# Peptides against a protein of PDB entry 2FGR, part 258

Target 1, 331 residues: chain A of PDB entry 2FGR
Amino acid sequence: SSVTLFGIVDTNVAYVNKDAAGDSRYGLGTSGASTSRLGLRGTEDLGGGLKAGFWLEGEIFGDDGNASGFNFKRRSTVSLSGNFGEVRLGRDLVPTSQKLTSYDLFSATGIGPFMGFRNWAAGQGADDNGIRANNLISYYTPNFGGFNAGFGYAFDEKQTIGTADSVGRYIGGYVAYDNGPLSASLGLAQQKTAVGGLATDRDEITLGASYNFGVAKLSGLLQQTKFKRDIGGDIKTNSYMLGASAPVGGVGEVKLQYALYDQKAIDSKAHQITLGYVHNLSKRTALYGNLAFLKNKDASTLGLQAKGVYAGGVQAGESQTGVQVGIRHAF

## One batch from the design tools (peptide; made by RFdiffusion4, then SolubleMPNN)

Design b2_p26_5_s3 (from b2_p26_5, 16 letters changed)
Fold by OpenDDE base, seed 5:
Structure b2_p26_5_s3 (fold): chain B 331 residues (1-331), chain A 26 residues (1-26)
Amino acid sequence: as target 1 above (331 residues)
Amino acid sequence: SALARAAATFAEMQELAKKILEELNK
């Protein structure tokens, strides 16, 4: 058996030119290139190709020393794996987010990521962004000639909010083809939640694809998220992403990503453009810089996610510019 | 059962996926 302590400390200086009041924010932020984390993991060989595993991982907030505490909300799983693939029990990334966020060149982190995996409707469920779930059972297939899949179910455990029952129930999965330079995936998910104390289904469909040309990688996402309310209109968002990355000088990587968020319920769009650079000082340490521009149209109030500095919205129709410059260290 | 509910939900998701694809193609 092996137990591995692992982690990342990623801290940056961040700036955004506008908050909800129209004021600038700046300071030390966290998780600009990778989410800062502390984890424990291990495996036990049970023989016959069967392995048991555990994984405990929590987020680290280097700017305040985890003033709000530490938990294992990133992942807290026990697993069995073998020729059949892997079964996981416990809080984790849901299969749809685990696979489909892999096409985000900013790794769902910092001011540059695809923000489609979001609570678009003020859903009252704890994980209405569609990223993780409690009480999750997941299964991941092996890769069969490029084909792979993942499925998950999370128990609601009779959680209620207002008149809504079954809150926190998740069912979802993906199918994918991963072969050489090509990756393509389709993900489907439904979560039971509440909006305004009323039962709501969060339905999600996501298409992702990437191709690595060696000299550059292209990646794309197409997503629809729909909060289906029993009373009131559906809250639908169509999100699009296109990104490119390229190695620079053998020690660096440049990234450019565009995203469009078409928020149908408010008939408003937001455009996000991010330029990122990572400079590897070593295998474990990197410097990075991100420059992001978010243009809200009409009633859109989206904000860049400068975690630890400002991650709230802006005034309707306002544009926001964000900068992060930081250090990532892995151990 | 939870499994039966999951199966029913999956069927609903398949129908939804079709509708979503139809809407995305409009």
Scores: peptide ipSAE 0.006, ipTM 0.341, DockQ to the pose 0.016
Fold by OpenDDE base, seed 3:
Parts: sequence; structure tokens; C-alpha cells
Structure b2_p26_5_s3 (fold): chain B 331 residues (1-331), chain A 26 residues (1-26)
Amino acid sequence: as target 1 above (331 residues)
Amino acid sequence: SALARAAATFAEMQELAKKILEELNK
């Protein structure tokens, strides 16, 4: 048996030129290159190829020392694994987000990530961004000649919001092909939630692919998120991402990513372009910089996620520029 | 059962995915 303490402390200086009032925000932020975290994990060999595992992981907010407290909301699982794959019990990334966010060259964090995994409809559920779930059972297959899959179900436990029942129920999964330089995946999910106190289904479909050419990597995402409401019609967003990364000088990586968010319910688009650079000082410590531009059209109010500084929206049709410069340390 | 409904929903999603893939290959 082994128990490992692990974590990441990622802290940055961040700037955005516009908040909801049109004013600039700047200060010390967190999680610009990777989400800051503290975790415990362990594995016990049970013999016969069977292993038990646990994983407890919480977010760290280095700018304020976790003033709002610490929890294990990132992951709190017990697992069995073997030749059959892995079964997990507990709060975790849902299988769809776990696989499909892997195509995001900005690691689903900071001001540069693909923002498709979002609560697009003011859903009242705690996890209406489609990233994690409570009361989750997950299963992940082994890799068979490149083919792999993951499935998950989260119990609602009769949670209600307004007249909506079954809030927090998740069902979803992915199929993937991962072989050498190629990765491709299809993810499907449905989550039950509420909007305006009324039952709503959050449907999500995501296609992802990447290819590593050695000298550069290309990555792409296609996603549709639909909040199906009984009253007021569906809230649909089509999100697109294309990114490239390349190693620089053996110790650096440059990343460029574009995303388009076509928000159908408000007939409005947002365009995001991000340039990132990571410089490895060691195996554990890196410097990084991100520069992001977000252009909202028409009624779009999206904001860059400068966690710890400003993560809110902007005025309709406004553009936002964001900068993060920081240090990431892993242990 | 809840499990049967979940399985049915998953099957519907798989069919939708197949249709989308067919459209993308067109």
C-alpha cells in the first residue's frame, strides 16, 4: 500500500481591462496554468490483479490562503481497478469532461481555456457546467488497441429546486481512440437541473481530436450544449475550438488557441483567442504567461476567467483583454 | 426502473451521436 501527498501551487499576477462596469481589474490570482490543488491518493494491491484506490483532492486559493475554507470537491473517490478497468465511487470529473477537456491546450484553467463546459442558461444546479458531479459512479475501460471508453451515472437523491425534481442526475459517457500521435473522442451527457425553478435537461455532445506531429500538436473541439426548457424554448450553444502547441528550445512550450461560442438563444457570438507560453525551470517549477482576447458580439457578455481577480461577465457586445503571468510549482 | 430509463437515454444519445457523425462525413 502507498499514500502520496501531492499538489500544485499556481499563483499569478492577472489583469483584465474590463469588468461588468467597464473598469479594469488587476491583482494576484490563482490557477493560471494549472488548477492549484492539494491531494492525497493511495493504492492497495489486493492480489490477483485487483487494486483498491482512494483519491482526495481540493482546490487551493494561494492568493487568500483558502479564506472560504478547504474541501475535496475536485475529487473524493474510492476505486477498484484491474484488467476490467476502473470503477470509481464519489465526486469526480464526469467521464465526458475528464476525456474531452484533455483536448484543451490550456488545461481547462486560466484565461485561455475552452469555455464550452459552462452553465449557459443560468441553471440552478451546483454542477450545471457539466464538469463534475456528486454521488457519481464511473467506469473506465482499459485501452484495447487504442479504443477506450468511460461511463458515469450520478444519483439525484431526490434533490428538488422549485418544481424540478431529480436535480443533479447525470448520465453520460465517451468513446475514444488513442493511438500514438492520434487521439479522437465522442462524448455524450445529459444532466437534470432547473432554470427559473422549472425542470430542465442539460444535453451535451462533444467531439474532440488531436494529433501530435512531434514539432507541433494540433487539437480541436466541437460541442453543442442544450438546456431543454419546457417554457421559453431551448438554450443552445455551439462551441468550436482549434489550437496548436509547439515545444520551444527544449524547455518551453508555446500555445495558440481560438474558440468560437455561438449562443443561439441570444443570437450572439463570442470569439476567444489566447497566446500562452510556459517555461520549465525544472521538472516541478514553471513560469508562464497568458494573453487572451475575448470579443463579444451583440448580446454576448462572456468574460475571461481570471480566477482570484475577476471571473465575471462584461457589458453586452464588449471586448475584454486579459493577461496572466505566474509561477506554477508541483509537488 | 431508474437504471432501465438511464440505459434507454444512453441508447438515444448513441443514436444521436451516430447521426451527427454521419452528417459530418457528408
Scores: peptide ipSAE 0.006, ipTM 0.342, DockQ to the pose 0.015
Fold by OpenDDE base, seed 1:
Structure b2_p26_5_s3 (fold): chain B 331 residues (1-331), chain A 26 residues (1-26)
Amino acid sequence: as target 1 above (331 residues)
Amino acid sequence: SALARAAATFAEMQELAKKILEELNK
């Protein structure tokens, strides 16, 4: 058996020009280029091509030393893998997010990522952003000539909120084609939750694609999230993303990503554009900078996620500018 | 059972995904 300790410490100086009061915020933030983490993982060869695995991973907050504690909420899985693929038991990224966030050129963190995987409806479930689930069983196929898939089911364990039952139940999966420079995926998911103490289904469909031209990579996402409520109508958001990245001088990467969040329930759009640069000082250490602009229209109140500094909303119709400059170190 | 429901839903989702992919490839 092998056990590997691994992690990332990513800490930045961050600035946003507006908070909910219209005031600027600045300070030391975390996870601007990659989510800071500490993990343990290992495998055991069981013979015959069968392997057991474990993965325990928690988020690190370098700005305060995890003052609120440490947990393995990022991933806590045991697995069996072989020619049949991989079965995982435990809290993890749900298959849909695991695959479809891979098209986000900003690694689903910092001020630049695609924010479509979100709780759009004040859902009361802990994972109403559609990213992870408790009590999850996942299965991932091998890659067959480019084709691959993942499926997951999370048990609700009779969790209730208000009159809502089955809270936390997830069912979802993706199909994908990954071959050479091309990646394309379709994900579907449903999660049971509550809004205002009433049963709500969080339905999600996501299409992702990327192509690596060598000199540049293009990536895109199309997503619809729908919080289906029995009372009050559906809360639907259509999210779009288009990004490009290019290597720079063999030691750097520049990234540009645009996203549109069409929030149908409030008939309001938000536009996000982010420019990022990563400079590799080594294989393990990088400097980075992100510059993001978020333009809310009408009733939209979205805020950039400057974790550790300010991740709240802004006033309706306000625009926000964010900057992160930081160090990422992997071990 | 919950597992049977999950399996059925997965099958439906897989079929839907297949149909969508087929439409995208037209």
Scores: peptide ipSAE 0.006, ipTM 0.318, DockQ to the pose 0.017
Fold by OpenDDE base, seed 2:
Structure b2_p26_5_s3 (fold): chain B 331 residues (1-331), chain A 26 residues (1-26)
Amino acid sequence: as target 1 above (331 residues)
Amino acid sequence: SALARAAATFAEMQELAKKILEELNK
């Protein structure tokens, strides 16, 4: 058996020109290019092609030294793997987010990522963004000539909020084709939650695709998230993303990503455009810069996620500009 | 256009998703 300690420390100087009061926010932030983390992992060969594994990973907040504490909420799994694929038990990325966020050229991190995996409806569940789940069982197939899939179920354990039962129950999965320069995936998920103390189903469908042309990569996402409420009607968001990345000078990468969030329940759109650059000083250390612009229309109040500085919304119909400049170090 | 095909495919997948979710809720 081997145990590996690993992590990332990513810290930045960040600025956003507007908060909920219309004021600027600036300071030292975290996780601008990659989520800062500390983890332990290991594998044991059990023979016959079977392996056991564990993975414990928590988020690091370099700006405040984890003032709110440390936990393994990023991942806390035990696994069996082999020719059949991998079974995981424990808190993790749900299969849909694990696969479909891979098409986000900003890796679901910082001010530039696709924000479709969101709690669009003030859901009262802890993971109503559709990213992770507690009490999760996941299965991932091997890659069969490009074809692969993942499935997951999270137990609700009779969790209740208001009159809602089964809160935190997740069922979902994806099918994918990953071969050479091409990747394409379809993900489906349902999560049970509560809104206003009433039972609500969070339904999600996501299509992702990417193609690597060598000189550049194109990536796209199409998503619908629907919070089905018994009272007050459904809260539906259609999210679209298109991104491109290209290597620069053998040591850098430039990224450009556009997203549109069509928030049907409030008849309002938000447009996001982000330019990012990563400069690799080594295999482990990089400098990066992100410039993001978010335009809210009508009743939309979305904000850029400058973690550690400001991640809240803005006033309805307001635009927000964000900048992050930072250092990422992996160990 | 490629975009129109993607939109059509997305719509088909949405309908499939609804059916799957309906079956899972029985």
Scores: peptide ipSAE 0.016, ipTM 0.457, DockQ to the pose 0.013

Design b2_p26_5_s4 (from b2_p26_5, 16 letters changed)
Fold by OpenDDE base, seed 1:
Structure b2_p26_5_s4 (fold): chain B 331 residues (1-331), chain A 26 residues (1-26)
Amino acid sequence: as target 1 above (331 residues)
Amino acid sequence: SLLEEAQRRFAEMERLAEELLAELNA
């Protein structure tokens, strides 16, 4: 049996040139390169190739010392694993997000990541971004010559919002091929939620792929989210991402990523382009810088996610520039 | 049953996939 304490403290100075009022914001932010976290994990060998595991992980907000509290909402699982794969019980990344966000070269955090995993429809469920779920059972297969899969189901436990029942129910999974330099995956998910107090299904399909050429890595995502409403029509967003990363001088990494968010319900697009650099001072400590540009068209109001400084929207059709410069330390 | 519900939901997601493919081909 073993228990490991682990974490990341990632804090930055961040700037965005526009908030919802058109004013600049700047200050100390968090989680620009990796989500700051504190966790405990461990395994017990039960013999015969069977292992028990636990994982408890919460987000750290270094700028305010977790003034709003600490929890294990990032992951709180107990598991059994073996030759059959792994079964997990507890709050976690849903299988679709766990796999498909792996193609995001900005690690699903900061001002540069793919923002497709989002609540596009003012869904009233806490996890309507499709990233995590409460009451989750997950199963992950072993890798069979490259082929692997994950499946999950989250119980709604008769949660209601307005007239909507089954809120928080998740069903989804992915199939993938991971072999050498190639990774490809298809994910499908449905969550039940509410919009305006009315039952709504959040459907999601995501295709991801990456290839490591050694000198550089290319990665891409294609995603559709659809909030299916009985009244008012569907709220559909098509999101596209293409990114490249390359090592620099053995101690650095440069990243460039573009994303397009085609928000069908408002017939409006947003374009995001981010340049990032990570400089490793050691195995555990890095400096980083991100420069992001977000161009909203028409009725689009998307904002860059400068956590701790400003993560809200902007005025319709406005563009936003963001910068993060920070330190990431892992332990 | 839970299985039937899952099958129904996956069928809906399959439809979504078809819609996406149709849009990508347009």
Scores: peptide ipSAE 0.006, ipTM 0.376, DockQ to the pose 0.015
Fold by OpenDDE base, seed 2:
Structure b2_p26_5_s4 (fold): chain B 331 residues (1-331), chain A 26 residues (1-26)
Amino acid sequence: as target 1 above (331 residues)
Amino acid sequence: SLLEEAQRRFAEMERLAEELLAELNA
């Protein structure tokens, strides 16, 4: 048996040129390259190829010292693993997000990530971004000649919001092929939630792929999210992402990523372009810089996620520029 | 366009997903 303490502290100076009022925001932010975290994990060999595990992980906010408290909302699982794969019980990334966010070259963090995993419809559920779930049971297969899969179910536990009575229920999974330089995955998920106090299904389909050419990596995502509402019509967003990364000088990495968010319910698009650079000072410490440009068209009000500084929207049809420069340290 | 084709593909995938989800959520 073993217990490991681990974490990342990632803090940056961030700037966005526009908030919802059209004013600039700047200050000290968090999690620009990697999500800051503190965690405990361990395993116990039970014999016969069976292992028990636990994982407790919470987000760290270095800018304010976790003024709102600390919890293990990133992950709080107990697991059994072996030749059959892994079963997890507890709050975690849902299988779809765990796999499909891996194609985001910005690691679903900072101002540059793919933002498709989002609450597009003012859903009232706690996890309507489709990233994590409470009361989750997950199963992950081993990798068999490249093929692997993950499945999950989260209990709603009769949680109600307004007239919705199954809020928080999740069912989803992915199939994938991971072999050498190639990765490809298809994910499907449905969550029960509420919008305006009315029962709503959040359906999600995501296709991801990447290829590592050695000198560079290409990655892509295709995603549709659909909030199916009984009243008011469906809220559908088609999201597209294409990114490239390359090592630089043996100690650095450059990333370029484009995303398009076609928000059908408001007939409006948003375009995101992000350039990132990471400079490794050591295996544990890096400097980084991100530059992101977000162009909203028509009624789109999407904002870059400069966590700790400003993560809200902008005025309809406005463009936003964001910058993060920071330090990441892993321990 | 590539975008239009992608959107069409999404519609197809959506139908398939709805069928699968209906079976799983029964």
Scores: peptide ipSAE 0.012, ipTM 0.449, DockQ to the pose 0.012
Fold by OpenDDE base, seed 3:
Structure b2_p26_5_s4 (fold): chain B 331 residues (1-331), chain A 26 residues (1-26)
Amino acid sequence: as target 1 above (331 residues)
Amino acid sequence: SLLEEAQRRFAEMERLAEELLAELNA
């Protein structure tokens, strides 16, 4: 049996030129390149190719020293693995987000990531962004000549909000092909939630692909989220992403990513463009800078996620510029 | 336009997704 302590401390200076009042925000933020975390993990060989595992991981907020406390909400799983793959019990990334966020060149973190995995409809469930779930059982297959899959189910445990009686239920999965420089995946998920106290289904479909040319990598995402409401009509968002990354001078990486969020319920689009650079000082320590532009059209109010500084929306139709410069250290 | 073609493909994928989701929820 082994136990490993691991973590990341990622802290930055961040700036956004507009908040909800139209004022600038700036300060010390967290998790600009990678989410800051503290974790414990381990495995036990049970013989015959069977292993037991555990994983406990929580977010670290370096700017305030976790003033609001520490928990293991990132992941808290026990697992069995072997030739059959892996079964996990506990809060974790849902299979769809675990696989499909891998195509985001900004690793679903900071001001530059793909923001499609979002609560688009003021859903009242705790995880209505489609990223994680409580009470989750997950299964991941081995890789069979490139082909792999994962699926999960989360129990609602009769959680109610208003008249909704199955809040928190998740069903989802993906199929993928990962072979050498090529990766491609299709994910499908449904979560039960509530909007305005009424039962709502959050349906999600995501297609992702990437190819590593050695000198550069291309990555893309296509996603539709639909909050299906019994009253008031569906809230649908089509999200698109295209990104490229390239190594620089053997010690750095440059990233460029574009995303479009077509918010159908409000007939409004938002455009996001992010330029990022990571400079590796060592295997464990990096400097980074992100520059992001978010252009909201019409009724769109999206904001860049400068965690620790400002992650709220802006006024309808306003554009936002964000900058992060920081240090990432892994241990 | 490229966007219109993408939207058409999304509509097709949506139908497929609904079918698959129905199977997953059965």
Scores: peptide ipSAE 0.016, ipTM 0.484, DockQ to the pose 0.012; fails the geometry check
Fold by OpenDDE base, seed 5:
Structure b2_p26_5_s4 (fold): chain B 331 residues (1-331), chain A 26 residues (1-26)
Amino acid sequence: as target 1 above (331 residues)
Amino acid sequence: SLLEEAQRRFAEMERLAEELLAELNA
């Protein structure tokens, strides 16, 4: 058997020019380039091409030393893998988010990532952002000539909120083609939740694609999230992302990403543009800087996610500028 | 049965996919 202790400590100085009151926020933040984490993982060869695995991973908040505690909410899985692929039991990224967030050039982290995987409707479920699920069973196929897929089901365990039943139930999956420089995927998911104590389905469809030209990589996402409420009508958001990245000088990477969030329920759009740079001091240590601009139109109140400093919204129709400069260390 | 329930859930997802694809193309 093998057991590996691993982690990332990513801490930054962050600034946003506006919070919900229109005031600036600044300080020490976390997870600007990669999510800070501590984990344990291992595998056991069971023979015959079968392996058992475990993975326990929790988020680290370096700015406050995990004042709110430590848990394994990032991933807590036991797995069997072999020629058939991999089956996972336990809390994890749901298959749709695991695959489709891979097209985000900012890796779903910091002030620059695609923010489509979000609770758009004040859903009352614990994971209404569509990223992870409790009580999850997942299956991932091998790659067959480029084609691969993942499927997941999470049990609700009769969780109720208000009059809503089946809260936390997830069903979803993706199909993908990954071959050399090309990746393309389609993901579909439905999660049962509640809004205002009423049964709601969080429906999600996401298309992603990327191509690595060597000198640069292009990536894109198209997503629709719909909270289908029993009463009150649907809350629909169409999210779009286009990004480019390129290596710089053999030790650096520059990233530029644009996202549009068309929030149909409030007839309002938000535009996000982020410029990022990573400078590798070593294989494990990097300096980075992110500059993001978020323009809310009309009733939109979205805010950049400067974790540890400010991740809330802004006043309707206000723009927000964010900066992160930090150190990422992996071990 | 568990299988029947799984099939039902799958069918629901297929319908969802069709609906969402139609909306994205509009």
Scores: peptide ipSAE 0.017, ipTM 0.412, DockQ to the pose 0.017

